# Designs tried in a protein design run: peptides against a protein of PDB entry 7RZF. Part 48

Target 1, 358 residues: chain A of PDB entry 7RZF
Amino acid sequence: PFQEEHLKQLYKIVPIKDIRNLYVTFPIPDLQKYYKSNPGHYLGHLIGHEGPGSLLSELKSKGWVNTLVGGQKEGARGFMFFIINVDLTEEGLLHVEDIILHMFQYIQKLRAEGPQEWVFQECKDLNAVAFRFKDKERPRGYTSKIAGILHYYPLEEVLTAEYLLEEFRPDLIEMVLDKLRPENVRVAIVSKSFEGKTDRTEEWYGTQYKQEAIPDEVIKKWQNADLNGKFKLPTKNEFIPTNFEILPLEKEATPYPALIKDTAMSKLWFKQDDKFFLPKACLNFEFFSPFAYVDPLHCNMAYLYLELLKDSLNEYAYAAELAGLSYDLQNTIYGMYLSVKGYNDKQPILLKKIIEKM
Target 2, 358 residues: chain A of PDB entry 7RZF as posed
Amino acid sequence: PFQEEHLKQLYKIVPIKDIRNLYVTFPIPDLQKYYKSNPGHYLGHLIGHEGPGSLLSELKSKGWVNTLVGGQKEGARGFMFFIINVDLTEEGLLHVEDIILHMFQYIQKLRAEGPQEWVFQELKDLNAVAFRFKDKERPRGYTSKIAGILHYYPLEEVLTAEYLLEEFRPDLIEMVLDKLRPENVRVAIVSKSFEGKTDRTEEWYGTQYKQEAIPDEVIKKWQNADLNGKFKLPTKNEFIPTNFEILPLEKEATPYPALIKDTAMSKLWFKQDDKFFLPKANLNFEFFSPFAYVDPLHSNMAYLYLELLKDSLNEYAYAAELAGLSYDLQNTIYGMYLSVKGYNDKQPILLKKIIEKM

## One batch from the design tools (peptide; aimed at target 1 G44 G71 K73)

Design b2_p19_4_s4 (made by RFdiffusion4, then SolubleMPNN; from b2_p19_4, 7 letters changed)
Fold by OpenDDE base, seed 5:
Formats: structure tokens, sequence, C-alpha cells
Structure b2_p19_4_s4 (fold): chain B 358 residues (1-358), chain A 19 residues (1-19)
């Protein structure tokens, strides 16, 4: 485990590739025994959330960060790390201290709100869906994976332990949150901008780096992180499927799409799945407009319209993705194409959201 | 939720570095 002398350190690392990454790491206790509650997954879900009021949304709005990942990682014996990793913009590289301040503001928000059982339930449900409908792995790879994790889990649980959440443990969530403090931080910045400004070389790969103690004033600034009113807990994910019923194959089911509705304004084709037997559907909509491609102006207006529509739907995109739903909007020479794919149960909800924004 | 990459060289390096 890291001792106090190993904390509050900043590492400036020179990459081979032109990348800009920030790693904010916290030593935490070994949580392996708590796999049934997985408090690190709970926190990673919230810290790594991409919806409105999330850490990523705010950091993107500042132009500092492109992507964010949060979660636990194994360390040496008897400890783990909680890691927040961001892909930095060029501007974000100049604002690392402020980025980390925002991280601590979000963590402070999580402390203030306390553990939420409904968030745990969503994580549980999402993981259960992922487990139930996971793709078939290659037998050799799967066997090797199982053999590798047998030392971590009981034999009876080895197939499910990575996916199934069973216990809401607010005490463990709070315990991990208590470790996510400025006094317990280790920071690494990866950027070519440190080339020629390093004084150390890593022995294994020759990676150049500089180590610095984080100034006490900066630590204090992060310790005094207030509640930022821009940060909010996510809303409940309305797209999480709960009904997985597979309807029986109709006697008149055709191997090709059948025309089931024909009107002056619409044609509808339907094909029942006769192969995969998954609680999934693909909804494809083609909209035809005589004005879509009549001239360059109309073409550009149609393009702009779709860009604005996509922007207006961004608030739902992440929640839908988490729930195994996706949508696609494209301009066509005849008008517009909309596709909605994934679990069929909540597709009507997503479709309604799209229509309300059109 | 995006997961931490299993293999991140620079993360592993950062976790190994000591004062």
Amino acid sequence: as target 1 above (358 residues)
Amino acid sequence: MRFLPKEDFYLELALRLRP
C-alpha cells in the first residue's frame, strides 16, 4: 500500500504517441470481498456518467475534456485504486488543477446526496441484462478466463460474480468516498508538452517523466471544494428494459418483410425474428420530402435540422446507450432516415422522445 | 459507463512510480 509519503504526488509523463491524458488515482482498500455490492462500480457509474449535470458534461462544456472514465483497478496485495481518467484537450492541459477541483466538487456532491438505493438498483438491473444477453465467448478464452477468476470467487458464483449485484451497501460506498480525498491523491499527466522538461527515466521502457510534490496550497484548494450547482445526480434511466418476453412465432410469419399497412402517407413492413429469438427490435423509418434535395439551400437546411435535432437528443443518448438502445439519424437524398435499435421494451419511450424533439 | 482499459501502459506506469 502507498504510505503518506507516496501521496499528493504529481507525475508528468512524456508519451510516445501524441496523447493528452490525466489520471487521478486514489489508493483504496481491497474491495474484492465486497463483489456482491461492488461499491466501486456504483461510484464509477456516477463519476463516469455522461448525462446532464455529470462531471463529464461540465468538463466538456469548459472545453477541457473529451472523455472520462471512472472505476476501480486492482493494485498490489491488500489494496486497490480508484481512478478517474480523462482525455485532455489542449486547453484542458492548461487547466489540470481546475479539472481536479471539479472532480472533488462532484465527489463532494456525492457525499452530500449520500448513497442512493435506486442508483444501485439501476446498476444491478443493467448488469443483469448484460449478463443475460452477453455474447457467446470462444470456449478456449472463456475457460481460461473462468480458470483465472476461480481464486477470487466461490465456484458456484464464478459465472455470475462479475455481473450480478446482490447487496446494497451504503456503508461501503461511503467508505470508498472517504478515500477519495485530496490528501490521498496521486496525479499523472501524460503529454508531449513535457518533452525536454523531465529529469527521470523509467527503467523498464525508458519513459521520461518528472515527479513533483503537489503544493499544500493546491491540496487545500481541493479540500475546500464547494458544491458546484452545475452538478446533479442523474435522473432515473427510463430506458432500462424490464420485459424480456419473446412473442411466439406467428403461423403466417414470412422469411421476408411483409407489407402490413399501406396508406397514402405511409407503408409499413414487418418481419418477425425467426432466427435470434432476442427481446430486440429494429425500427427503421424513412421520411420522404420533395423539398429535401430540391436545391443546395434546402439540402443545407435539412442537414442543419438534423444536427440541431441530434443536439437536442443528446440528453437521452447516454441513458439509451446504457440500456442497450441506440438511434441513428441521417440525411438522405429523399429526406431523412431514423433507426431505433436494441431491446424492444423501452423503444416506444425513446421513439416518443425523438418525435417530441422533431 | 466506459470501463478502464485493461491495458493502459501509462496508467500502469503511474501506479508503479514512487517518490
Scores: peptide ipSAE 0.462, ipTM 0.909, DockQ to the pose 0.518
OpenDDE base, seeds 1, 2, 3, 4: peptide ipSAE 0.027, 0.028, 0.415, 0.235; ipTM 0.744, 0.614, 0.895, 0.832

Design b2_p19_5 (made by RFdiffusion4)
Pose (drawn by RFdiffusion4):
Structure b2_p19_5 (pose): chain A 358 residues (1-358), chain P 19 residues (1-19)
Amino acid sequence: as target 2 above (358 residues)
Amino acid sequence: SFSPMETMHMSPSSPFVAP
């Protein structure tokens, strides 16, 4: 649907709720036919990746961006999109050309070195382990899912869809990586600061927007010289699991969690799993404090402190959320709350780091 | 040719499968 008359354009949209965002839209051909190599997932794993020396961490270091989501959007049949969607700070709206410049800097940093064998082997291993201990399904919604993807795949791999990968073909990685060029951009800015500046309006919904077609100054400033920032490739993962042993049932087996520790400091509830036999467990905690909800100031500093703890600890723990260990730490009325769940091997390192950062 | 409401709710798929 994107003919070249309406390419290289930058719209300005006025919202109703106060948000600020930047969408970068590329068009790409259909890659649903390529469901074995999956080049879109490779570039999605290399663009939208938090951690040391990556696209998001540098934009956090310049104070412009809270978070960003990579990957490719799939639309209808026979055509596909690719999106880099970002949200903005107060002075992140002033330097949009520099943000998109850094986006092509990281793209060119990934074009000078191109394919990687160990990233494909690591991602394939992760999908294989994540498929081998696939948990049980709720019977409603599962049959709708496997009838939703029954149109595309044959009868044998109706289940093993986007789980098992056979081959690493760098040609298709290079092909989809070439289609991401600044002659294929479509920038869209959402900001509430364009109240009285919009000429055009939408008939169907009634929204207002613009046409600031990007002059060639900034296009030929985008693709001209792009060496690097302080970017790097992600490093070897250490949260990949290795212990897949189901521990045996002990003498004191109970059908419900029993109180084991009762002190004036803490109490526990424990149950070995009897039904599921998956090498994974969930640990949860609820810390109490009478000072958490005293007045609005003390009920306000709690969200700020807990949010800054999540800010400063996502850079460390995104590899744990990517390997299958997810944690969550949010506030409650009474006190604060913690819940770490996932594979059975790396809970102590993660929970201990959470405490010592807390 | 263009719809700003559709663009505001635009989102890509995730690059990996979560357990």

Design b2_p19_5_s1 (made by RFdiffusion4, then SolubleMPNN; from b2_p19_5, 11 letters changed)
Fold by OpenDDE base, seed 4:
Structure b2_p19_5_s1 (fold): chain B 358 residues (1-358), chain A 19 residues (1-19)
Amino acid sequence: as target 1 above (358 residues)
Amino acid sequence: SFSASEIMNLTPRPPLPKP
């Protein structure tokens, strides 16, 4: 167990590669026995969310952070870590204290809202989808992974234990949230800017670092993190598939796309999947406009239109990605190209959202 | 004490479901 002397520490680390990372780490109890409820995954899902009102959205809006990951990590015997990791911009490296303040503001928002059963259900559903369609791992990697997991899970549950959520435990979520406090923090900043400013060398890899105590004033600033009105819980993910039915192959199924609709305004080609038999579809739309490429002005207007459209759709991008959906929008010399890919069940919802923004 | 190497070896992003 970390003693008090190991808490409220800042590590400045020199990387070999030109990278800028922040690691905000909290010691938490061993949650292995609670794998069926996985409160660390629940919190990681919310803290690591990329949608509107998320921690990452705010940090990106300030130009401080590119990416964020939140979740639990195994520690030594009898404890784990909850870690928030961000990729820092050059500007973000100057604002680490404020970035961490925003982390605590978001955590405070999670405390204020309390555990949400619907969020747990979404995590459960997403994990069930991921499990159901887990690519057959390479036998060597799979065997090694299973061998490692056998130390932690009953043999009968080894295949599913990482994915199957069964029990909503708000008490355990609150218990973990109670550990995500400034008094329990360990911070690591990774940057080449610390070169020549370190006083220690790590024994295993020769990594140069400096260890400092976080000032009590900074800890107090983080302890007094208010509710930032910019932080909101995510909305329900409308894109999570629930129907995985695979329609039978039509008797007249062609090996190539067949023209199934031909009108003055539209042509539609269809090809049923005859190889993979997955509940996935690829919708491709090519829009033709005689005005799209008439002159440089029209070309620039078409470009700007798509950039604005992409920006307006960004609110759905992460939720779609989590649900195994994607979209793409491109300018063409003839007009515009739209692609919607992934699980077929909720593609109409995503397509509708795209059309409503067009 | 966590080594700098232990801090650096954070869990990979849960693999986004490969398309």
Scores: peptide ipSAE 0.021, ipTM 0.532, DockQ to the pose 0.404
OpenDDE base, seeds 1, 2, 3, 5: peptide ipSAE 0.020, 0.015, 0.017, 0.019; ipTM 0.547, 0.526, 0.528, 0.527

Design b2_p19_5_s2 (made by RFdiffusion4, then SolubleMPNN; from b2_p19_5, 10 letters changed)
Fold by OpenDDE base, seed 3:
Structure b2_p19_5_s2 (fold): chain B 358 residues (1-358), chain A 19 residues (1-19)
Amino acid sequence: as target 1 above (358 residues)
Amino acid sequence: SFSATEILNLSPNPPIVKP
């Protein structure tokens, strides 16, 4: 375990590549024995969430962060790490203290709301989907992985233990959340801006770095992180598929799209999947407008409309992606193209949300 | 590419420079 002298440390690291990253790391207990409840996954799901009121949404709105990943990572024997990793903008590199303050404000929001069983259920359902449709790994890699995890899981559970959540354990969520405190933090900033400002070299790779103690005043600022009213728990993900029924192949199924509807305002082509037999669909819509490309003004208005539409749909984008749904919106010379792809069960919900914003 | 997380796993003990 890290001793107190190893906590509250800041590492300034020079990368070989031009990257800007922040790693906020917390030593946590070994959670491997709690794989059925996986409290670190619950916290990683919320801290790493990209929806409205998320940590990432707020940090993006400030122009400080591009991407965020939260979760547990294996450590040495008998402990793990919880890591919040962000990709920093040039501006974000100047605001690292404030970024970390926002992390602690979000963590404080999670403490105030307490563990939510519905969030656990969503994690369970998402993992069940991921497990059910897991691509066949290459036998050699899979066998090596299974051999490694046999040390940690019962033989009957080895195939499922990484994916299937079984037990809601609010006590374990609170226990991990209690380790996510400023007094238990290790911070690493990775940037070329530290070149020529380092005093140490890492032994294995020759990575240049500087180690500094985080000032007590900064630790205290993070300890006194107030509830930021911009942070909210995510809403329930409406897009998580529950029906995986594969419809039987129709007797008259054509190898190419067939015209199944022809009207003055619309044509509809359909092709049933005859190859993959997945509970997935691709919906493609081409909208035609005689005004879309009539002049430069209309072209710019059509472009602006699509950008505004995309912006208005951002609230659903992440929830849809997590659920294995995607959409695409493009301007065409004739008007607009919309595509909705993924699991067919909740596609009507996503399509309805898109149409309501149009 | 050494992930900065591997640098965070730098042994908290500086190598005891054997005198």
Scores: peptide ipSAE 0.024, ipTM 0.604, DockQ to the pose 0.044
OpenDDE base, seeds 1, 2, 4, 5: peptide ipSAE 0.018, 0.019, 0.022, 0.017; ipTM 0.569, 0.580, 0.589, 0.568

Design b2_p19_5_s3 (made by RFdiffusion4, then SolubleMPNN; from b2_p19_5, 13 letters changed)
Fold by OpenDDE base, seed 3:
Structure b2_p19_5_s3 (fold): chain B 358 residues (1-358), chain A 19 residues (1-19)
Amino acid sequence: as target 1 above (358 residues)
Amino acid sequence: VVSASEILNLTPKAPVVKP
């Protein structure tokens, strides 16, 4: 385990690639024995959330961060790490202290709200879907993976242990959340901007870095992280599929799309899945407007309309993606293209949200 | 194995306008 002298450290690292990353790392207990509750997954789901009121949403709104990943990682024997990793903008590289303050404000929000059983249930349901519809892995890779995890899980659970949540353990969530404190932090900033400003070289790869103690005033600033009213827990994910019924193949099923509706305003083509037998659908809509590409003004208005529509739908994009739904919106020379793909059960909900914003 | 994505790409989409 890291001793106190290894905590509250800042590492400035020179990458080979032109990347800007921030790693905020906390040592945590070994959670392997708690795989049935997986408190690190619960916290990673919330900290890594991309919806309205999330940490990432706020950091993106400031232009400081492009992407955020939160979660547990394996450490050495007897401890793990919780890591919040962000991709930094050039501006974000100047605001690292404030980015970390926002991380602690979000963590403080999670403490104030306490563990939510409904969030655990969503994680459980999402993981169950991911397990049920997991792609076939290459046998050799899969066997090697299973052989590795047999050291951690009972033989009867080895196939399910990484996916199936069974137990809501608010005590363990609080225990991990209590380790996510400024006094336990290790910060690494990865940027080429530190080239020629380092004083150490890593022994294995020759990576140049500088190690500094984080000032006590900065630690205190993070310890006094107030509740930021911009941070909110996510709303319930309405897109999580619950019905996986596969409709029987129709006797008259055609190998090609059949025209099932023809009207003055719409044509509908349908093809049933005859190969995969998955509870998934692909909805494709082509909208035709004689005005969409008539002149440069109308073309630019149609483009601006779709950009505004996409922006207005961003609140649903992440929740839909987590639930295995996706949408695509494109300008065409004839008008607009919309695609909705994924599990069929909640596609009508997503489609309705899109239409309500149009 | 023709992916479901390849079958979807067989629908002649109207040319996408890039700005």
Scores: peptide ipSAE 0.020, ipTM 0.448, DockQ to the pose 0.020
OpenDDE base, seeds 1, 2, 4, 5: peptide ipSAE 0.016, 0.008, 0.015, 0.013; ipTM 0.427, 0.416, 0.412, 0.403; seed 1 fails the geometry check

Design b2_p19_5_s4 (made by RFdiffusion4, then SolubleMPNN; from b2_p19_5, 10 letters changed)
Fold by OpenDDE base, seed 2:
Structure b2_p19_5_s4 (fold): chain B 358 residues (1-358), chain A 19 residues (1-19)
Amino acid sequence: as target 1 above (358 residues)
Amino acid sequence: SFSASEVMNLTPRPPIVKP
């Protein structure tokens, strides 16, 4: 367990690679026994969210952060860490204190909203999808992994324990959230800019670093993190598949796309999957306009239109990705191309959202 | 003890295994 002397510390670390990273780390209790509720996963899902009103969205809007990861990590026996890791821009490296302030503002928002059962349900559903479609691991790797996890899980649950959430435990979520406080923080900044400014060397890898106490004024600033009105809980992910039915192969299924609709304004080709037998589909749309590239003005207008359309769809991009859906929009010399790919169940919903923005 | 090496070995974003 970390003593008080190990808390409120800042580490400036010199990397070998030219990377800029911030690690905001909180010691937390060992949550292994709570694998059925996995409160650390719940918090990691929200803190690591990339949608509108997320921590990452705000930090990106300021040009300070490129990527964000939140979640629990195993520590030594009897404790874990909750870590928020961000990839810093050059500008972000100058605003680390403010980045961490925003982290605590988001955490404060989570406290204010309290544990949400619907968020837990989404985590459960996403994990169920991931479990159901888990790629076959190599036998040797799988056996070694199973042998390792038998130390942590009952034999009966060892295959599912990593994926299946069973119990909504708001008390445990609140318990972990209560550990995510400035007085419990360990900060590491990784940057080559600290070269020649370090006074310690790590024993295992020879990593040069400097350790400093975080000033009490800075801790107090983070403790007084208010509610930032830009931070919001994510909306419900409407793209999470629930139906995984695989339709039987039609007797007349062709090995190539067949023309199934031919009208003055549209042609439709269809090919049933005869190889993979997955509850996935690929929808491809080509739109033709005689005006798309008639002159440079129309070409630029078509480009601008597509850029605006893409921008308007960004709110769905992350939720779709989490749900195993993707879309692509491209200008063509004849008009535009749209593709929608992934689990077939919620593709109509995503397609409708795209068409409504068009 | 939390070492600088432990911080450096924080695995990047688990690859979202794109299905």
Scores: peptide ipSAE 0.023, ipTM 0.522, DockQ to the pose 0.385
OpenDDE base, seeds 1, 3, 4, 5: peptide ipSAE 0.020, 0.019, 0.016, 0.020; ipTM 0.542, 0.535, 0.530, 0.536; seed 4 fails the geometry check

Design b2_p19_6 (made by RFdiffusion4)
Pose (drawn by RFdiffusion4):
Parts: structure tokens; C-alpha cells; sequence
Structure b2_p19_6 (pose): chain A 358 residues (1-358), chain P 19 residues (1-19)
């Protein structure tokens, strides 16, 4: 649907709720026919990746961006999109050309070195382990899912869809990586600061927007010289699991969680798993404080402190959320709250780091 | 092992698809 008359364009949209965002849209051909190599998931794993020296951490370091989501959007049949969607700070709206410039800097940093064998082997191993201990399904919604993808795949791999990968073909990685060029951009800015500046309006919904077609100054400023920032490839993962042993049932087996520790400092509830036999467990905690909801100031500093703890600890723990260990730490009325769940091997390192950062 | 999918509201996506 994107013919070349309406390419290289930058719209400005006025919202109703106060948000600020930047959408970068590329068009690409259909890659659902390539469901073995999956080049879109490779570029999605290399673009939208938080951690040391990556696209998001540098934009955090310049104070312009809270978070960004990579990957490719799939639309209808016979055509596909690719999106880099970002949200903005107060002075992140002033430097949009520099943000998209850094986006092509990281794309060119990934075009000078291209394919990687160990990233494909690592991602394939992760999907294989995440498929081998696939948990049980709720019977409603699961049959709608496997009847939702029954139209594309044959009868043998109706289940093993986007789980098992056979081959690493760098040609398709290079092909989809070439289609991401600044002659294929469609920038869209959402900001509530364009209240009285919009000529055009939408008939169907009634929203207002613009046409600021990007002059060639910034296009040929985008693809001209792109060496690097302080970017780097992600490093070897250490949260990949190795212990897949189901520990045996002990003498005192109970059907409900029993109170084992009862002190004036803490209490526990424990139950070995009897039904599921998956090498994974969930640990949860609820810390209490009478000062958490005393007045609005003390009920306000709690969200700020807990949010800054999440801010400063996502850079470390995104590899744990990517390997299958997810944690969550949010505030409650009475006190604050913690819940770490996932594979059975790396809970102590993650929970201990959470406490010592806390 | 999952990656977050990009999402755009329908009214904004309809402006992006406009002429």
C-alpha cells in the first residue's frame, strides 16, 4: 500500500491524552513464506535489545528516550511492515532528527558486520528449551490459536510453529537488512503541542495531522556518514539454563503450603510441586511498612523510588527476562511487593541482586 | 523467550495509511 508518492514523509498528529511518541515505519515484502530462517526475528532481536552498549541504552544515556520496541509488524497478506516505535521526553521532542540519525547509526553498525552465527545458535537453543518445557494450556483460547495458524502451515508442524528453527541463512538476513534504508522511511510524530497548527483532519475518527514531507537535507544527512556511536553487540548470555533436574518428593509431602518459619521478622509458605514436574518455581514476597501510605507525599515517593529502581535495574535483568526468568516489583497500599518466577536455576543470583540494588 | 511486538493504535495507524 505504500507507493512512492507517500514515502519519505513525516506526519504530526495531535492526541487527546498527553503522550509523546515517534514511529519509524519501513515497508518490506512478505516473509511468512520464510518460516524456517525467520529474518525478521533476527533483526528484531538485534534492534530492540536492552543491555550494555545497545540502541536503547545510549538513548537513555543522552536523556531522550524512556524505552523502545523493535521487531516487525505483519499486515494482511502479501505485504509486511517493520517498525521502530519510541516514546519521548520533554527535550526528546526537540531532537527527533538526531534520534532517527542514531537509529540509522545502529543499523549501519549492524550492516558493517552483518550476520552472526552464535546469535542464531543461541536464539534457536532458547526456543528449543522454551518449547521442551512448554507449560499446559487452558483449553479455550488454545484451540483458537492452533486453528488461527492452521491456514499457513502443514499438518506436522501445527504445533512447532516459531519454536523450532532448522537453518541459518544469511542471505535473507542481508536482504531484509538492505530494505531498511532512508529512502524507505515513514516518520510519524505524536505530540499534543500541535493544537492549532493542523490543516487536515480525519473523516472517520476526527483526528488532526499534517504533511511535513522531509526535505532532502536530512535524508542525505541520514545515509551519508555513519560510523558508530558507542554501540556494541550484546555479549554472551549467562542466564541460559543448565539444570533441568526434577528434585524428588520428600518424606513430609503436603497437599497445601505449610507454615515453616514463624518469627517476628518473617514467615514462609512452602510446597514442593506434585503435579507438574517442570524444572521451574515461583518465589513471591510482600514487604510491609506503616510509612508507605501515611499521607499523599509518602504514598507518592513510594512509586518514584520503586520506579527508579526498575529504571536502574532493567539494564541488568533484561537478559533474565529474555532467558525465561521474569521478575516484577511494584508498590502496594500497605507496603511493596516482589515476585520472581521462571526456571529453577538462576533465582538466587537474580533475587540477591534485586535485594542489594534495593 | 519472547520479544515485545510493536503496536500502534488504530486511529494513528489509519492516519499513517492515508493519502
Amino acid sequence: as target 2 above (358 residues)
Amino acid sequence: VSLPEPSIPDDIWNVIMSF

Design b2_p19_6_s1 (made by RFdiffusion4, then SolubleMPNN; from b2_p19_6, 12 letters changed)
Fold by OpenDDE base, seed 4:
Structure b2_p19_6_s1 (fold): chain B 358 residues (1-358), chain A 19 residues (1-19)
Amino acid sequence: as target 1 above (358 residues)
Amino acid sequence: MTLPKPTIPEWIERILLSK
């Protein structure tokens, strides 16, 4: 176990590549035996969320962070780490203390709201989707992962243990949250700006670094993290597929898209999948406007319109992506192109959201 | 999609996660 002398440490690390990263780490108990409830995944889902009111959304709005990942990592026997990793901007590198304060404000929000069974259910459903389609989408990564997992799980559960959530354990979620405290933190800042300011060299990789104790005043600042009113729990992800029914091949199925609707205002082509047999669809829409590119003014207006539309849809982008949906919007010489791709079940919901913003 | 687990490069892990 990490003792008190190993906690509240700051590592300033010089990278070989020009990268700026922050790692905020907490030693936690070994949660391997709790794989059926996976409280670390629950917390990683919330802390790593990218939707409105998320930690990343706030840090990104300030221009300090580009990306954020949260979750558990295996450690030595009997120990794990919970890690929050962010990609720092140049400005964010100057605001590391404030970034970490925001992390603790978000964690405090999670404590105040308490464990949510619906969030657990969402994680369960997302994992079930990932499991169901794992072998169908990307076979190559499966074999190497199984060999590693065999060391941690019973043979019978190896295939499912990483994906199947079965037990909502609010007590374990609270237990892990109780470990995510400033007094338990180990921080690494990775930046070339520390070049020539280090006093240690890591033996194996020759990495130059400096180790410092985090000042007690900074720890106290983080301990006194208030409830930031900008932080909110995510809303339920309405895009998570629940129906995976595959319709039978039609007798008249053609190897190419068939024109199934031809009107003065619209043409519709349809191609049924005859190869993959996945509950997925690609919806492609091309909108034609005779006015879209008549002159530079109309062109600029069309561009601005699409940028505003994209911005207005950004609130759904992450939730859609998590659920295995994506959309794309592009200007074309003749108007606009819209694409919606992924699991077919909730595509109508996403499409409706897009249309409502148009 | 499973949320990406935090990946720490080994060269950082040896500093940050070592005793």
Scores: peptide ipSAE 0.463, ipTM 0.902, DockQ to the pose 0.603
OpenDDE base, seeds 1, 2, 3, 5: peptide ipSAE 0.458, 0.459, 0.454, 0.459; ipTM 0.904, 0.899, 0.898, 0.899

Design b2_p19_6_s2 (made by RFdiffusion4, then SolubleMPNN; from b2_p19_6, 12 letters changed)
Fold by OpenDDE base, seed 4:
Order: C-alpha cells, then sequence, then structure tokens
Structure b2_p19_6_s2 (fold): chain B 358 residues (1-358), chain A 19 residues (1-19)
C-alpha cells in the first residue's frame, strides 16, 4: 500500500511528443473480487460522462480540457488505482489546480446524491450490449485480451467477467468514493513546458521529471470543494437498446435498395440486411429544398441553420454514442443530409429528438 | 460500448504509479 509519504505528490513530466495531459490518481483497494458489482466502473461512467452537467462539459466550457477519461486501473497485487485523465489545452495547463478542484466538486456531488441503482442498471445494460456483439463487430482484439484476463478470473468466467454486472453494491461505491480524496491524490502533469525544469530522470525510459509535494494549502482548497451547482447527474440514457430481434429475410429481398414508397413529396428505398444479421439499421435522409442554394445568402443561412441544429443536438450525442447510435448532419447542394446509424431499437427515439430540434 | 479505461503509457506509469 502507499503510505502517507507517497501521497499528495505532484509529478511534472516532460513528454517526447507535444502533448499536454493531466493524470489525477487515487490508490484504492483491490476491487477484483467485486467484479460482479464493479464499483470502479460505476464511478468511471459518471466521472467520465460527457453529457450536460458532467465534469467534462464544465471543463470544456472553460476551454481547459478537450477529453476526459475516468476509471480503475490494475496495480500491484492487492491494490488498484482510480485515475482521471484529461487532455489539457494550453490554457488548461495554467489552471491545473482549478481543474482538480472541479474534479473534487464533482466527486462531492456524487457523494451528496449517493449511489443510484438506475445508473448501475444502465452500466449493466451497456455492458450486456457490448458483450453480446463483441465477437460480431471486432474479432481481432479478442485473443490478446483473453490471455491477460486468464490471470485474474476463473476460466469459466473469463469471457464474461469484464462485462458481467449482476450486483448493485452501493456500499462498495461509497467505499471507493471515500478513497477519492485530496489527501489520497497523486498527480502527474505532462507537458513540454517543463523542459529544463526537471531534476530527475526515469531509469528505463529516460523520461525527465520533477517530483514535488502538493502544498497543504492546495490540498485544503480541494478538501473544501463545495457543491458546484453546474454539476448534475446525467439523465437516463433513453437510447440503450433492449430489443435485439432480427426480422426474417423477406422472400422478395433484393441485393440493392428497392423503392417501396414513391410519392410527390417523398421516395423511400429499403434494403434488408442479408449479410451481417445484426439488429442495426442505417437511416439516410436527403432533404431537397429549391431555396437552399439559390444564392450565397441562402447558402449561408442553410449552413448556419445546420450548425445551430448540430449544437442543439449535442446534448444527445454522447448518450447516443454510448448506446451504439450515431447521427450525421451535412449540407448538400440541394439541401441537407441526415444519417442515423446503429442499433435499430431506439433509432426512432433519436430520430424524433432530431426532428423536434429541426 | 464499454467506457474506455484510462490508459497510462508505461513511461508515465513507472513514475506515477510506482513507489
Amino acid sequence: as target 1 above (358 residues)
Amino acid sequence: MTLPKPEIPEWIERILLSK
């Protein structure tokens, strides 16, 4: 275990590549035996969330962070880490203390709200989807992962252990949250701006770094992290598929899209999948407007309209992506193009949300 | 999709996650 002398440390690390990263790490107990509840995954899901009221949303709004990942990582035997990793902007590099303060404010929000069974259920459902389709979508990465997992899980559970969530354990979630405290933090800042300001070299890679104790005043600021009213738990993800039924291939199925509706205002082509047999669909819409590109003014208005539409849909983008749905909106010479792709079950919900914003 | 787990490069891991 890490002792107090190993905690509250700041590492300033010089990268070879021009990257700016922040790693905020917390020593946590070994959670491997709790794989059926996976409290670290629950917390990683919330801390790493990208929706409205998320940690990332606030840090992006300030122009400090581009990306955020949160979750558990294996450590030495009997020990793990919880890690929050962010990609820093140039401005964010100047505000690392404030970024970490916001992390602790979000963690404090999670403590105040307490463990949510519905969030666990969403994690369970998302993992079940990932498990069900892992072999069908990406076979190449499977063998190398199994070899690593065999060291940690019973052979019978190796295939499922990473995905199987069965037990909601609010006590374990609270236990991990109790370890996510400023007094238990190890921080690394990765930036070329530390070049020539380091005093240590890592033996194996020759990485130049400086190690410093985090000042007690900074630790106290983080300990006094209040509830930031901008932070909210995510709303329920309405896009998570629950029905995976595949309709039988129609007798008249054509190898190319068939025109199934032809009206003065619309044409509809349909092709049933005859190859993949996945509960997925691609919905493509082309909208034609005689006014879209009549002149530069109309072209600019059409562009601005689409940008505003995209912005208004950003609140759904992450939830849709997590659920295996995607959408695309593009200007065309004749109007606009909309594509909705992914699991078919909740596509109508996403499509409705898009149309309501149009 | 499973949420991406934090990936720490080995050159950082040896500094940050070592005693």
Scores: peptide ipSAE 0.479, ipTM 0.906, DockQ to the pose 0.599
OpenDDE base, seeds 1, 2, 3, 5: peptide ipSAE 0.467, 0.474, 0.461, 0.466; ipTM 0.907, 0.902, 0.901, 0.901

